Peptides against a protein of PDB entry 5EFW. Designs and how they scored, part 50

Target 1, 141 residues: chain A of PDB entry 5EFW
Amino acid sequence: TTLERIEKNFVITDPRLPDNPIIFASDSFLQLTEYSREEILGRNARFLQGPETDRATVRKIRDAIDNQTEVTVQLINYTKSGKKFWNLFHLQPMRDQKGDVQYFIGVQLDGTEHVRDAAEREGVMLIKKTAENIDEAAKEL

## One batch from the design tools (peptide; made by RFdiffusion4, then SolubleMPNN)

Design b1_p16_2_s1 (from b1_p16_2, 9 letters changed)
Fold by OpenDDE base, seed 3:
Structure b1_p16_2_s1 (fold): chain B 141 residues (1-141), chain A 16 residues (1-16)
Amino acid sequence: as target 1 above (141 residues)
Amino acid sequence: MEEMKKIIEEVREKIE
C-alpha cells in the first residue's frame, strides 16, 4: 500500500484489541528490525526489547499508552538477529473526530549511540513531524 | 478507512 511505502520507520497499533498489537508496519521498519510483516502483525511491539532495554523507560511507554498521551524516549532495541540499536522513539495517539483514541502511531529513529543536545532535538523534531504526517495519511485511507 | 478496517479484521482473525 501507499502507507507501507512511506520511507520512515513506523508502526500503527490498535489499543482496542488485546495487548495493543501492531496492525500496520512500514517497509523501512521491517528492514530495520529484520522481521517479516507476517512475523509482527498481530503482536505487541515488546519483541524489540531485550536484556539491556531499560525497564524504567519501558514503563514510561506503558504509562503513555494507559494515559492515552504521547511520549518520546530513547531505548535499546534488538533486531531479529540480536543486533542492538538505540531507538529514538516517539509514540502518540491517533484520535477520531470525537477525540477518542483509535490507534497509536510509533515512529523509530535508529542509531548506534545515545544522542544528546542538538542531535537529539533534531531527531525529536523529525520523528514528531513524521508521526503527524502518518496521522494525516492514515486518516485518508 | 476501508483498508485499515481490512487490516484490523485480518489481525483479529490471526489473534483469535
Scores: peptide ipSAE 0.027, ipTM 0.612, DockQ to the pose 0.506
Fold by OpenDDE base, seed 1:
Structure b1_p16_2_s1 (fold): chain B 141 residues (1-141), chain A 16 residues (1-16)
Amino acid sequence: as target 1 above (141 residues)
Amino acid sequence: MEEMKKIIEEVREKIE
């Protein structure tokens, strides 16, 4: 689909369904994580977490979902084969015309190392802009 | 959103 071919790592989740499952994933996300689309659709994105994933950071994500707000964090994620990567992650709600949350957009910027300072700022700007573009694209379809 | 709606529906059916 047009959305799937957006050359960015992203997912869309549905908080109105049990456990806020992934309902959409880009091709790039599948390549990054080494999962097939069939393996991830309908699942909560926590399968990317592992032993070195910081639980306090995960709590920040959970809080943002519960409060229906955006959040930007960096956390260790794991591919299907168990390879670690640093995920600069941005999450934001997708709202309808009434302002009610319908979905969440999650955007991932992967790296072998934790990004800091100018590199982090640039990455944050990129993933936030990407999320906005996805929000607009999804609403226009 | 037609294609995406189909995916959403498939996910809903799986979770139900």
Scores: peptide ipSAE 0.025, ipTM 0.626, DockQ to the pose 0.610
Fold by OpenDDE base, seed 5:
Structure b1_p16_2_s1 (fold): chain B 141 residues (1-141), chain A 16 residues (1-16)
Amino acid sequence: as target 1 above (141 residues)
Amino acid sequence: MEEMKKIIEEVREKIE
């Protein structure tokens, strides 16, 4: 689909379904994580977590979902083959015209290291803008 | 959002 071809790492999840599963994933996300679309659709995105993923950071993500708010964090994620990467992650709700949450948009910026300072700020700006672009694009499908 | 609706339906069928 056109949405899948957006050349950014992102997923869309549906909090109205059990366990907030991924309902949409970009091609880039699949490439990054080394999973097929069939392997991830219908699953909660927690499969990206592993031994070194900070549990407190994960809780921040869970809290944002529960509270229907946005959050930006940086955490260790793992590919299917077990490769670690630092994920600068932004999540925000996708709302309908009434303001009700329909979906969540998750955008991932991968890196080999934990980014700091100006690099982090730049990355945050990028993934937030990407999320907004995806939100608008998805609404037009 | 027609394409997405189709995907959502497929996902729902899988989960249910």
Scores: peptide ipSAE 0.027, ipTM 0.630, DockQ to the pose 0.630; fails the geometry check
Fold by OpenDDE base, seed 4:
Structure b1_p16_2_s1 (fold): chain B 141 residues (1-141), chain A 16 residues (1-16)
Amino acid sequence: as target 1 above (141 residues)
Amino acid sequence: MEEMKKIIEEVREKIE
């Protein structure tokens, strides 16, 4: 689909379904994580976590979902083959016309290093803008 | 959002 071919790493999840599963994934996300679409759809994104993933950071993500707020963090994620990458991750709710949370949009910027300072600010700006663009695109489906 | 609705239904079927 047009949405899937957006050249950004992103997923859409459905918090109204059990365990907030991924319901949509971009082609780039699949390439990054080395999973097929069939392997990902219907699963909670926690499969990207591993031994070195910071648990406190994961809790921040869970808190944001529970509180229906946005969050931006950096955490170690793992590909299907077990390759580690630093994920600058932004999550935000997608709300319906009534203001109720319908979905979450997760945007990933992968890197080999934990980014700081200007690089971090640039990355955050990018993934936030990407999330907004996806929000608009998804609402047009 | 017909396309999204379709995806949701497919996901529901998979996780049930």
Scores: peptide ipSAE 0.027, ipTM 0.635, DockQ to the pose 0.560

Design b1_p16_2_s2 (from b1_p16_2, 10 letters changed)
Fold by OpenDDE base, seed 2:
Structure b1_p16_2_s2 (fold): chain B 141 residues (1-141), chain A 16 residues (1-16)
Amino acid sequence: as target 1 above (141 residues)
Amino acid sequence: MEEAKKIIEEVRKKIE
């Protein structure tokens, strides 16, 4: 689909379903994480977490979902083969015309290192802009 | 997007 082929790493989840499963994933996301679409659709995105993933950071993500707010963090994620990568991650709600949350958009910027300062600011701007573009593209969901 | 809707429906069926 046009949405799947957006050349950014992202997923869409449905918090109205049990355990907030992934309902949509970009091709780039699948390539990054080394999973097939069949392996991830219907699952909570926590399968990307592993031993070195900071649990406090994960809690920040959970809190944002529970509170229906956006959040931007960096955390260690793992590919299917077990390769670690630093994920500059942005999550924001997708709201309907009434203002109610219907989905979440998660955008991932992968890197081999934790980024700071100008590099982090640039990455944050990129993933936030990406999320807004996806929100517009997915308005017909 | 019709295709996206199909994906959503597929997911819904899997978790039912």
Scores: peptide ipSAE 0.029, ipTM 0.641, DockQ to the pose 0.837
Fold by OpenDDE base, seed 1:
Structure b1_p16_2_s2 (fold): chain B 141 residues (1-141), chain A 16 residues (1-16)
Amino acid sequence: as target 1 above (141 residues)
Amino acid sequence: MEEAKKIIEEVRKKIE
C-alpha cells in the first residue's frame, strides 16, 4: 500500500523546512477541510485553528513537535467555510534509518461532537494504526 | 509514491 492508496485523513509535514509546512495531504483531508491541494501545500497546519480551538491543546501539539515525540489530542478545527468540527488528532515523527526525524505524520478523525470513553479509545487505536501504515509507506520518501 | 515525492520536491523548491 502506497500513500496514494491510503484513504484516511492525514498530512505529512517537514520539520526541516521553515515553519514545518505540510508537504502531503490526502484527498480525504482536502475534502474534509474544503481546501484544494494547492491551498494546503507549503503551509503550516495552523490554518485549521479558530476562535474555539483550545490554546492549551495547541501547545501540546507544539511541544510534541519541539520534543520530537508523538501526541494524541482532540481539538476544534475549522473548514475553509468556517464550519467547526472536532478533530481527534494523532501526531508522530517519522524517523530515518539513523533515528533522525524526517517528517511528522498527522492523522485526523473528524466528528461533530467531542468523543469520550469507548468511542475515543476506538478512534485513538484507529488513527494510531493509520499513522503506522503511513509511516511504513512513507519510508520511500 | 512517485506523486508524493514530486509534491515534496515542489514544496521544497517553493520554500527553500
Scores: peptide ipSAE 0.027, ipTM 0.633, DockQ to the pose 0.759
Fold by OpenDDE base, seed 5:
Structure b1_p16_2_s2 (fold): chain B 141 residues (1-141), chain A 16 residues (1-16)
Amino acid sequence: as target 1 above (141 residues)
Amino acid sequence: MEEAKKIIEEVRKKIE
């Protein structure tokens, strides 16, 4: 499918279900995080967080979901085996034809370091474009 | 495209 051809780290979540669980995860996301699809689907993505994850940044993500807006942040995430990575993360709502939020699209760009300056700008452009591609693919009839 | 949407909806229904 078109979504399956988007080989980026991404998930789709459903805010209409309790605790906004992941309802779709790309293969690359599973590979990055070291979880199986069975371990991921139906869960809130907070399992990626750990001791060094900045709580204020997490609150920004939560606020964006509650306010049905997009957000771009960098935060420490953890793989299943406990490896830390810097996640340049973009989240945006997927809206239906009426403008109502159906899902959220989350795109992850992993790295060993907190990216700055031009590298950060480039990464942000990439993950935002990826999110738009996913949105278009998901809406395509 | 359409198949992907169906998969997403199927997954959604299973976890409701």
Scores: peptide ipSAE 0.029, ipTM 0.631, DockQ to the pose 0.567
Fold by OpenDDE base, seed 3:
Structure b1_p16_2_s2 (fold): chain B 141 residues (1-141), chain A 16 residues (1-16)
Amino acid sequence: as target 1 above (141 residues)
Amino acid sequence: MEEAKKIIEEVRKKIE
């Protein structure tokens, strides 16, 4: 499918369902996080959080969902095996032609360190562009 | 995209 051809780390969630569960996960996302698709679909993405995940950053994500806005942050996430990675994360709503939020798009860029300056700017550009591509591809959902 | 619709349906059934 069109979504499967996007070779980036991303999920689509459905805020109209209880607890905003993941309804689509890219193959790259599964490889990154070490979960199977069956383990992830229908779950809230908070399972990626752990002891060193900054709670204030998580609150920024929650606020963006509640306010139906986009946000870009870096936070510690954990794979199924417990490995930590820095997630440069971008989230944005996918809206229908009437402007109503249908889904959220979450894009992840993984790294071993908290990136800054030019590297951060480049990463942000990449994940935002990826989110826009997913938005176009997901219009048929 | 047809597969995506199936995924959505399966997710909804799982949550219900």
Scores: peptide ipSAE 0.028, ipTM 0.630, DockQ to the pose 0.804

Design b1_p16_2_s3 (from b1_p16_2, 10 letters changed)
Fold by OpenDDE base, seed 3:
Order: sequence, then C-alpha cells, then structure tokens
Structure b1_p16_2_s3 (fold): chain B 141 residues (1-141), chain A 16 residues (1-16)
Amino acid sequence: as target 1 above (141 residues)
Amino acid sequence: SKKDREIIEEVRKKIE
C-alpha cells in the first residue's frame, strides 16, 4: 500500500476539528511511538508528552498552532511503553489556494540526545524539507 | 514527491 512506502516520521492534523486531531500518521511514526494507527487517529498528539516534557516548549507549539505559524523545537516525548526520546519537531500549516489553513504538518526526527550545532542544523533542514515536500504535493493535486 | 502526492490523495479519501 501507499502507507507501506512511507519512510519519514510525520503526521497530518486537522485544526478545523475539535482539539486538532491527527488524521494521518506515517508507518514510521507508528513504529517510532509504538502505537497502532487505530490508537492515535482522531486524537491530539499530546499523548506523546510526559513528566519530563518541557512545558514552555509545549507552549511554543500551542502558540504556533493558535497563531497559524510554523515552529521548530526539541522536546522529550514518550513511546507507548514509556521510553523517552528527544524529538526534533517541525510543525507548519498547510494552506489552500486562498491562504486559509486546512491542515498542519508535523515532522519528527528522533534521537537519544538533545542535538546541537551541526547535527541540529542538519536535522532541522531535513524535517523542514520533508514538510515542504508534503505541502507541495498537496498543492499539486 | 510522487510518493507524497499519493499519501495526500489517500488522506483526502479518508476525510471525504
């Protein structure tokens, strides 16, 4: 299937529905987080947060959604089994031809450490490019 | 990009 061909960690959410639920998750994302598709579709992505997730960073994500802007952060997330990982996360709105926000694209790069310097820059470039590719694909339809 | 378009189409079908 098309889903089996996905190799990037990403989700698509629908801010026009209550609580901005996940409406699509890549197979890689499911593998990373250890959830099934049925467990996460229709839910807000906050289930990835836990005790050591920095609340100020979460607020940055919330602000970006509310303001319909993009944001890039690193935060602690948790798998279903409770394992911690550092999530280099990029979120950006997907807009229609009129400029109205239709969806949000979230891209995740997982790691065991809070990455800095060159490694961070490379990761940021990767996840931003991935998000742009998804956005461009939607516009070409 | 082709893969991404297929993904978006699949998503669209699910939300329609």
Scores: peptide ipSAE 0.025, ipTM 0.632, DockQ to the pose 0.206
Fold by OpenDDE base, seed 4:
Structure b1_p16_2_s3 (fold): chain B 141 residues (1-141), chain A 16 residues (1-16)
Amino acid sequence: as target 1 above (141 residues)
Amino acid sequence: SKKDREIIEEVRKKIE
């Protein structure tokens, strides 16, 4: 689909379903994580976490979901083959016309290193803008 | 949307 072909790493999750599963994943996300769409849909995105994933950072993500707020973090994620990557991750709620949270949009910027300073600011700006673009596109579905 | 409903239903079916 047009949404799937957006050349950014992103997922859409449904917090109204048990365990906030992924209901949509971009082609790029599949390529990044080395999973098929069938393997991902219906699952919580925690399968990307592994031994070196910072648990405090994960808690920040969970808190954001519970509080229905946005969050931006960097955390170590793992591909299906076990390859580690630094994920500059942005999560934000997608709200309906009434203002209620309908979905969450997760955008991933992958890298081999934890980014800081200007590089981090640039990355954050990019993934936030991407999330907004996806929000607009998804609302047209 | 229609597509969203379709996706959601597929997801629900899978996770049940």
Scores: peptide ipSAE 0.023, ipTM 0.627, DockQ to the pose 0.480
Fold by OpenDDE base, seed 1:
Structure b1_p16_2_s3 (fold): chain B 141 residues (1-141), chain A 16 residues (1-16)
Amino acid sequence: as target 1 above (141 residues)
Amino acid sequence: SKKDREIIEEVRKKIE
């Protein structure tokens, strides 16, 4: 299927619905997090957070959503089975032709360790480019 | 890639 061919880790959320729920998740994202699509659709992505997730980093994400801006952070996330992973995460709004926010695009790059320096820069470039590809594809429709 | 963009476009059609 089309969904099976999606190889990037990403979600799309709808801030126009209560609590900004996930309305789409790629197969790669489901494999990473060990959740089924049915378990996550309609839910806020905070279920990935756990004891060691830095609350200040989560606040940065919340602020970006509230201000309708982009943000890039690294944070500890948890799979369904409770395994920790470092999530290099980029979030940005998807706007319509009028400039109004319709969705948010969240892109994840997973790792067993916190990435720094050159590795971090490369990862940031990758996830930002992925987000832009999603945004551009939507605008071209 | 071009293929990725095509897939993303199909996904966008499902969520609009």
Scores: peptide ipSAE 0.026, ipTM 0.626, DockQ to the pose 0.098
Fold by OpenDDE base, seed 2:
Structure b1_p16_2_s3 (fold): chain B 141 residues (1-141), chain A 16 residues (1-16)
Amino acid sequence: as target 1 above (141 residues)
Amino acid sequence: SKKDREIIEEVRKKIE
């Protein structure tokens, strides 16, 4: 589909379902993480975490979901084969016209190294813009 | 943008 072919790494999750499962994943996300679509749909995205994933950072993500707010962090994630990568991750709620949260949008920018300074700022702007594009599309329905 | 319009249509299909 057109949405799946967008050349950005992103997922959409449904917090109204048990354990906030992934209900959509882009082709790029599947390529990055080495999973098939069938393997990840219906699952919570925590399968990307591993031994070196910072638990305090994960808590920030959890808090954002629970409080229905946005968050931007960098954390270690793992592919299906166990390869580590630094994930510059942005999450934000997708709200309906009444202001109620319908979904969450998660956007990932992958790298072999933790990014800092100008590179980080640019990456943050990119993933936030991607999330806003998806969010705006939904609000225009 | 053109891409935004395409996303809108795709999201619409998925929501239905």
Scores: peptide ipSAE 0.023, ipTM 0.606, DockQ to the pose 0.099

Design b1_p16_2_s4 (from b1_p16_2, 9 letters changed)
Fold by OpenDDE base, seed 5:
Structure b1_p16_2_s4 (fold): chain B 141 residues (1-141), chain A 16 residues (1-16)
Amino acid sequence: as target 1 above (141 residues)
Amino acid sequence: VEEDKEIIEEVRKKIE
Protein backbone atom coordinates (compact mmCIF):
# COMPACT_ATOMS: atom_id res chain seq x y z
CA THR B 1 0.00 0.00 0.00
CA THR B 2 0.96 3.64 -0.12
CA LEU B 3 1.59 3.66 3.61
CA GLU B 4 3.83 0.64 3.34
CA ARG B 5 6.04 2.55 0.93
CA ILE B 6 6.82 5.11 3.60
CA GLU B 7 10.03 3.71 5.01
CA LYS B 8 10.14 5.80 8.16
CA ASN B 9 9.59 5.15 11.83
CA PHE B 10 5.98 5.95 12.48
CA VAL B 11 2.80 4.85 14.17
CA ILE B 12 -0.82 5.73 13.83
CA THR B 13 -2.97 5.82 16.94
CA ASP B 14 -6.70 6.00 17.46
CA PRO B 15 -7.83 8.48 20.09
CA ARG B 16 -11.40 7.31 19.64
CA LEU B 17 -10.47 4.03 21.28
CA PRO B 18 -9.65 3.60 24.95
CA ASP B 19 -6.19 4.93 25.85
CA ASN B 20 -5.35 6.00 22.29
CA PRO B 21 -3.79 2.72 21.18
CA ILE B 22 -1.44 2.12 18.29
CA ILE B 23 -3.42 0.79 15.35
CA PHE B 24 -0.63 0.87 12.78
CA ALA B 25 3.14 0.64 13.03
CA SER B 26 5.66 0.81 10.24
CA ASP B 27 8.16 -1.98 9.80
CA SER B 28 10.93 0.47 10.57
CA PHE B 29 9.32 1.34 13.87
CA LEU B 30 9.18 -2.30 14.84
CA GLN B 31 12.82 -2.71 13.94
CA LEU B 32 13.79 0.36 15.91
CA THR B 33 11.93 -0.59 19.04
CA GLU B 34 12.58 -4.34 18.79
CA TYR B 35 8.92 -5.19 19.32
CA SER B 36 6.76 -7.35 17.14
CA ARG B 37 3.61 -5.95 15.66
CA GLU B 38 1.57 -8.25 17.86
CA GLU B 39 3.25 -6.87 20.95
CA ILE B 40 2.36 -3.25 20.26
CA LEU B 41 -0.89 -3.11 18.33
CA GLY B 42 -3.69 -2.14 20.64
CA ARG B 43 -1.33 -0.61 23.18
CA ASN B 44 -0.60 2.94 24.15
CA ALA B 45 2.88 3.98 23.01
CA ARG B 46 3.99 4.73 26.58
CA PHE B 47 5.75 1.36 26.73
CA LEU B 48 8.68 3.12 25.05
CA GLN B 49 9.22 5.23 28.15
CA GLY B 50 11.54 4.37 30.98
CA PRO B 51 13.49 5.64 33.96
CA GLU B 52 15.29 8.44 32.18
CA THR B 53 12.34 9.61 30.12
CA ASP B 54 11.60 13.18 31.10
CA ARG B 55 8.15 13.38 32.63
CA ALA B 56 7.66 17.01 31.66
CA THR B 57 8.26 16.10 28.04
CA VAL B 58 5.77 13.28 28.30
CA ARG B 59 3.26 15.75 29.68
CA LYS B 60 3.73 17.89 26.59
CA ILE B 61 2.81 14.92 24.45
CA ARG B 62 -0.23 14.18 26.57
CA ASP B 63 -1.34 17.79 26.43
CA ALA B 64 -1.07 17.80 22.65
CA ILE B 65 -3.24 14.72 22.41
CA ASP B 66 -5.81 16.12 24.80
CA ASN B 67 -5.87 19.43 22.97
CA GLN B 68 -5.76 17.76 19.56
CA THR B 69 -2.69 19.69 18.48
CA GLU B 70 0.74 18.84 17.15
CA VAL B 71 3.92 18.68 19.19
CA THR B 72 7.60 18.07 18.57
CA VAL B 73 9.89 16.95 21.37
CA GLN B 74 13.00 14.95 22.11
CA LEU B 75 12.83 12.26 24.74
CA ILE B 76 14.61 9.17 25.91
CA ASN B 77 12.93 5.99 24.76
CA TYR B 78 13.81 2.37 25.32
CA THR B 79 13.82 -0.63 23.04
CA LYS B 80 12.44 -3.95 24.17
CA SER B 81 15.94 -5.01 25.17
CA GLY B 82 16.31 -1.88 27.27
CA LYS B 83 18.54 0.07 24.94
CA LYS B 84 18.17 3.81 25.31
CA PHE B 85 17.83 6.10 22.35
CA TRP B 86 17.01 9.74 21.87
CA ASN B 87 13.74 10.05 20.06
CA LEU B 88 13.10 13.21 18.10
CA PHE B 89 9.37 12.78 18.05
CA HIS B 90 6.65 14.58 16.15
CA LEU B 91 2.96 14.01 16.71
CA GLN B 92 0.07 15.54 14.84
CA PRO B 93 -3.62 14.85 14.42
CA MET B 94 -5.08 13.38 11.27
CA ARG B 95 -8.40 15.01 10.55
CA ASP B 96 -11.31 13.95 8.39
CA GLN B 97 -13.13 16.08 5.85
CA LYS B 98 -15.24 17.56 8.62
CA GLY B 99 -12.13 18.60 10.51
CA ASP B 100 -12.61 16.07 13.28
CA VAL B 101 -9.61 14.18 14.60
CA GLN B 102 -9.59 10.60 13.44
CA TYR B 103 -6.09 9.53 14.32
CA PHE B 104 -2.74 10.73 15.49
CA ILE B 105 0.42 10.29 13.48
CA GLY B 106 3.62 9.81 15.42
CA VAL B 107 6.97 9.98 13.67
CA GLN B 108 10.24 9.04 15.34
CA LEU B 109 13.78 9.96 14.44
CA ASP B 110 16.15 7.91 16.54
CA GLY B 111 19.67 8.72 17.58
CA THR B 112 22.33 8.01 20.12
CA GLU B 113 22.51 11.65 21.07
CA HIS B 114 20.24 14.51 21.80
CA VAL B 115 20.35 16.41 18.53
CA ARG B 116 20.91 20.13 18.66
CA ASP B 117 21.21 23.20 16.49
CA ALA B 118 21.24 22.57 12.77
CA ALA B 119 20.92 18.83 13.17
CA GLU B 120 17.82 19.26 15.28
CA ARG B 121 16.26 21.69 12.84
CA GLU B 122 16.94 19.33 9.99
CA GLY B 123 15.49 16.42 11.89
CA VAL B 124 12.39 18.36 12.80
CA MET B 125 11.81 19.33 9.21
CA LEU B 126 12.23 15.72 8.17
CA ILE B 127 9.82 14.20 10.65
CA LYS B 128 7.23 16.91 10.07
CA LYS B 129 7.39 16.35 6.35
CA THR B 130 7.13 12.64 6.94
CA ALA B 131 4.02 13.13 9.03
CA GLU B 132 2.44 15.17 6.27
CA ASN B 133 3.27 12.48 3.75
CA ILE B 134 1.68 9.86 5.96
CA ASP B 135 -1.38 12.02 6.42
CA GLU B 136 -1.79 12.41 2.69
CA ALA B 137 -1.19 8.74 2.03
CA ALA B 138 -3.65 7.60 4.67
CA LYS B 139 -6.38 9.88 3.37
CA GLU B 140 -6.13 8.21 0.00
CA LEU B 141 -6.99 4.83 1.44
CA VAL A 1 -10.88 -5.35 25.79
CA GLU A 2 -11.63 -8.06 23.28
CA GLU A 3 -14.15 -5.86 21.57
CA ASP A 4 -11.56 -3.13 21.42
CA LYS A 5 -9.14 -5.48 19.75
CA GLU A 6 -11.62 -6.25 17.03
CA ILE A 7 -12.23 -2.58 16.38
CA ILE A 8 -8.51 -1.88 16.33
CA GLU A 9 -7.91 -4.67 13.87
CA GLU A 10 -10.67 -3.45 11.60
CA VAL A 11 -9.30 0.07 11.61
CA ARG A 12 -5.80 -1.24 11.02
CA LYS A 13 -6.99 -3.15 7.98
CA LYS A 14 -8.59 -0.01 6.65
CA ILE A 15 -5.34 1.91 6.91
CA GLU A 16 -3.05 -0.80 5.56
Scores: peptide ipSAE 0.046, ipTM 0.657, DockQ to the pose 0.142
Fold by OpenDDE base, seed 1:
Structure b1_p16_2_s4 (fold): chain B 141 residues (1-141), chain A 16 residues (1-16)
Amino acid sequence: as target 1 above (141 residues)
Amino acid sequence: VEEDKEIIEEVRKKIE
């Protein structure tokens, strides 16, 4: 299927709906987080957070949404079974032809450890490029 | 990469 061919970890959220719910999740994202699509769609992505998730980092994400800007952070997330993973996360707004925010794109790069230095820079470049590809595809419609 | 963009575009159409 079309969805099976999407190999990147990403979600799309709708800030025009209450609590900015996930309206799309890639198959890779579902496999990573151990949730079904039915369990995720229509929910805010905060269900991935848990006891060791840094609240200050979460606030950075919230601020970016409120200010309609992009942000890149690393934070502890949890699978459905409760397994921790480090999420190198990039979020950016998807704007329409008028420049108004229509959606947010969230891209995740998972790891068992917090990535640093060169590895972090490479990961950031990758997830940002992925987000741009999604954004460009939308603009070409 | 080009194939990925086409797939993403199809997904975008579904969420409109």
Scores: peptide ipSAE 0.024, ipTM 0.597, DockQ to the pose 0.100
Fold by OpenDDE base, seed 2:
Structure b1_p16_2_s4 (fold): chain B 141 residues (1-141), chain A 16 residues (1-16)
Amino acid sequence: as target 1 above (141 residues)
Amino acid sequence: VEEDKEIIEEVRKKIE
């Protein structure tokens, strides 16, 4: 399918709906997190959090949503089966022509370890570029 | 990364 051809992990959320639910998830995201599309659509992405997820990092994400800004963090997330993974996560608003936020784009890079230095910089470049591609595609519609 | 743009655009249309 068209969705299967997208090899990046990302979601689109709608902050104009109650609790900023996921309105789109890539097939890669579903495979990473081990959820079906039916299980995650319409839900806030907090179901990925668990006992070892750093609350201060989560607060940074929440603040970015509230302030309508972008943020890049690393945090522990959990798959449906309970497997932990390090999520190098980038979030940014998708704005309309007036500059108003319509959606948020969330891009995830998974790993078994907390990455640093060159590996982190490379990952950040990748997820930011992915987010920009999504944003650009939406604006060209 | 760049080759994903067209596919992402198609998906974007479906979520509107």
Scores: peptide ipSAE 0.032, ipTM 0.609, DockQ to the pose 0.092
Fold by OpenDDE base, seed 3:
Structure b1_p16_2_s4 (fold): chain B 141 residues (1-141), chain A 16 residues (1-16)
Amino acid sequence: as target 1 above (141 residues)
Amino acid sequence: VEEDKEIIEEVRKKIE
């Protein structure tokens, strides 16, 4: 689909379904995480977490979901093969014209290290802008 | 789009 071909790492999840499963994943996301689309669709994104994933950071993500707010964090994620990467992650709700949350957009910027300072600021701006672009593109869902 | 709706429906069916 057009959404899948957007050349950014992102997923769309459906909080109206049990366990907020992934309903869309970009080609880039699949390449990054080493999963097939069939392996990912219908699952909660927690499969990216592993032993070194900071649980307090995960709780921030959970709180954002529960409170229907946006959040930006960095956390350790794992590919299917077990390779670790730092995920600069932005999550935000997609709302309908009535203001009700329909989906969540998750955007990932991968790196080999925890990013700080100017590089972090640039990355945050990028993933936030990407999320807004996806929000516009996904209005046809 | 229609294709996207089909994907969503497939996901829903998988979960149910």
Scores: peptide ipSAE 0.028, ipTM 0.606, DockQ to the pose 0.687

Design b1_p16_3_s1 (from b1_p16_3, 6 letters changed)
Fold by OpenDDE base, seed 5:
Structure b1_p16_3_s1 (fold): chain B 141 residues (1-141), chain A 16 residues (1-16)
Amino acid sequence: as target 1 above (141 residues)
Amino acid sequence: SEEELLKELEEEKEEE
């Protein structure tokens, strides 16, 4: 679809379904993570986590979902082949016309290093802007 | 729509 072709790493999840599964993934996300679309649709995004993924950071993500708020964090994620990457991750709710949470948008900026200072600020601005663009593009879901 | 996406997901899972 047109949405899948957006050249950014992102997923859309459905918190109204058990375990908040991924219901949409961009082509770029699949390329980043080395998974096929079939392998990830219907699954919780936790399969990206591994031994060096900080549990406290994961808890921040969980809390944001539970509280229906946005969050921005950096965490170690793993590709299907086991390669580690630093994921500058932004998550925010997508709300319907009534203001109820319909979906979550997750945007990933990948890197070989933990981003700091100006690079981090720039990355955060980018992924937040991307999330807003995805929200607008996905409003017809 | 969500309904259409869910149908596609169900179909994909059935093919697995």
Scores: peptide ipSAE 0.007, ipTM 0.418, DockQ to the pose 0.029; fails the geometry check
Fold by OpenDDE base, seed 4:
Structure b1_p16_3_s1 (fold): chain B 141 residues (1-141), chain A 16 residues (1-16)
Amino acid sequence: as target 1 above (141 residues)
Amino acid sequence: SEEELLKELEEEKEEE
């Protein structure tokens, strides 16, 4: 589909379904995480977490979902093969015309290292802009 | 539209 071919790492989740499952994943996300689409659709994105994933950071994500707000964090995630990567992650709600949350957009910028300073700022700008682009694209559908 | 988005998502699932 058009959305899945967007050359960015992202997922769309449905907070109206039990456990806020992934309902859409870009090809890039699948490549990054080494999962097939079948393996991840209908699942909560927590399968990316592992031993070195900071639990406090995970709680920030959970809180953002519960509060229907956006959040930007950086955390260790794992590919299907167990490879660790730093995930500069941005999540924001997708709202309808009434302002009600319909979905969440999650955008991932992967790296081998924790990004800091200017590199982090640039990454944050990129993933936030990407999320906005996805939101706009989805609204046009 | 939301309907079109849902349709696209459903089509994606069917391709799997």
Scores: peptide ipSAE 0.007, ipTM 0.384, DockQ to the pose 0.045; fails the geometry check
Fold by OpenDDE base, seed 3:
Structure b1_p16_3_s1 (fold): chain B 141 residues (1-141), chain A 16 residues (1-16)
Amino acid sequence: as target 1 above (141 residues)
Amino acid sequence: SEEELLKELEEEKEEE
């Protein structure tokens, strides 16, 4: 589909289903994480976590989902082959016209190192803008 | 739509 071919790393999840599974993933996300679409659809995104993933950061993500709020964090993620990468991650709810949460949009900016200062601010602006663009593109889901 | 996506997911699971 056109949505899948957007050249950004993102997923859409459904919090109305058990364990908030991934229901959509971009081609870029699949390439980044080294998974096929069949391997990840219907699963919770926690499979990206590993031994060095900070649990406190993961809790921030969980809290944002539970509270239906947005969050931006950096955490260690792992590809299918076990390669570590720093993930500048932004999560936000997608709401319907009534204001009810329908989905969550997750956007990933990958890097070899933790990003700080001006570079971090630029990355945050980018992934937030990307999330807004995905929100607009996915309104017909 | 969500309904269409769920249908696609079910079809994928049946193929596994």
Scores: peptide ipSAE 0.006, ipTM 0.398, DockQ to the pose 0.028; fails the geometry check
Fold by OpenDDE base, seed 2:
Structure b1_p16_3_s1 (fold): chain B 141 residues (1-141), chain A 16 residues (1-16)
Amino acid sequence: as target 1 above (141 residues)
Amino acid sequence: SEEELLKELEEEKEEE
């Protein structure tokens, strides 16, 4: 499918199911996080969080889901092996033709450091554009 | 489609 051809780090979650589980993960996301597809499907994405993950930032993500809005943040995430990385993360709802939220799209841009200024702006533009591409591709499914 | 996406998820879970 067109969705499967998107070579970016992303997941799709289902907020209509208990605990908003991951229902799709890109191959790139699996490679980044060092998890198998079987290990993450049906789970909430919170397993990426760890000791240094900022709780206030996590709350912003939760609030966006609850309010069915988009959000862009940077937070520390952890791979399966415990490796830390800075995740420039964008989340937005995927809506049906009636305007109802069906899924959430989460896009991750990984880095060893927190990005600022022009680099941050560039990254944000990239992950937002990616999210739009995913949204359009998912409509074909 | 949404149905196809859900079906793919179910198939992946069955491989566990």
Scores: peptide ipSAE 0.007, ipTM 0.399, DockQ to the pose 0.036; fails the geometry check

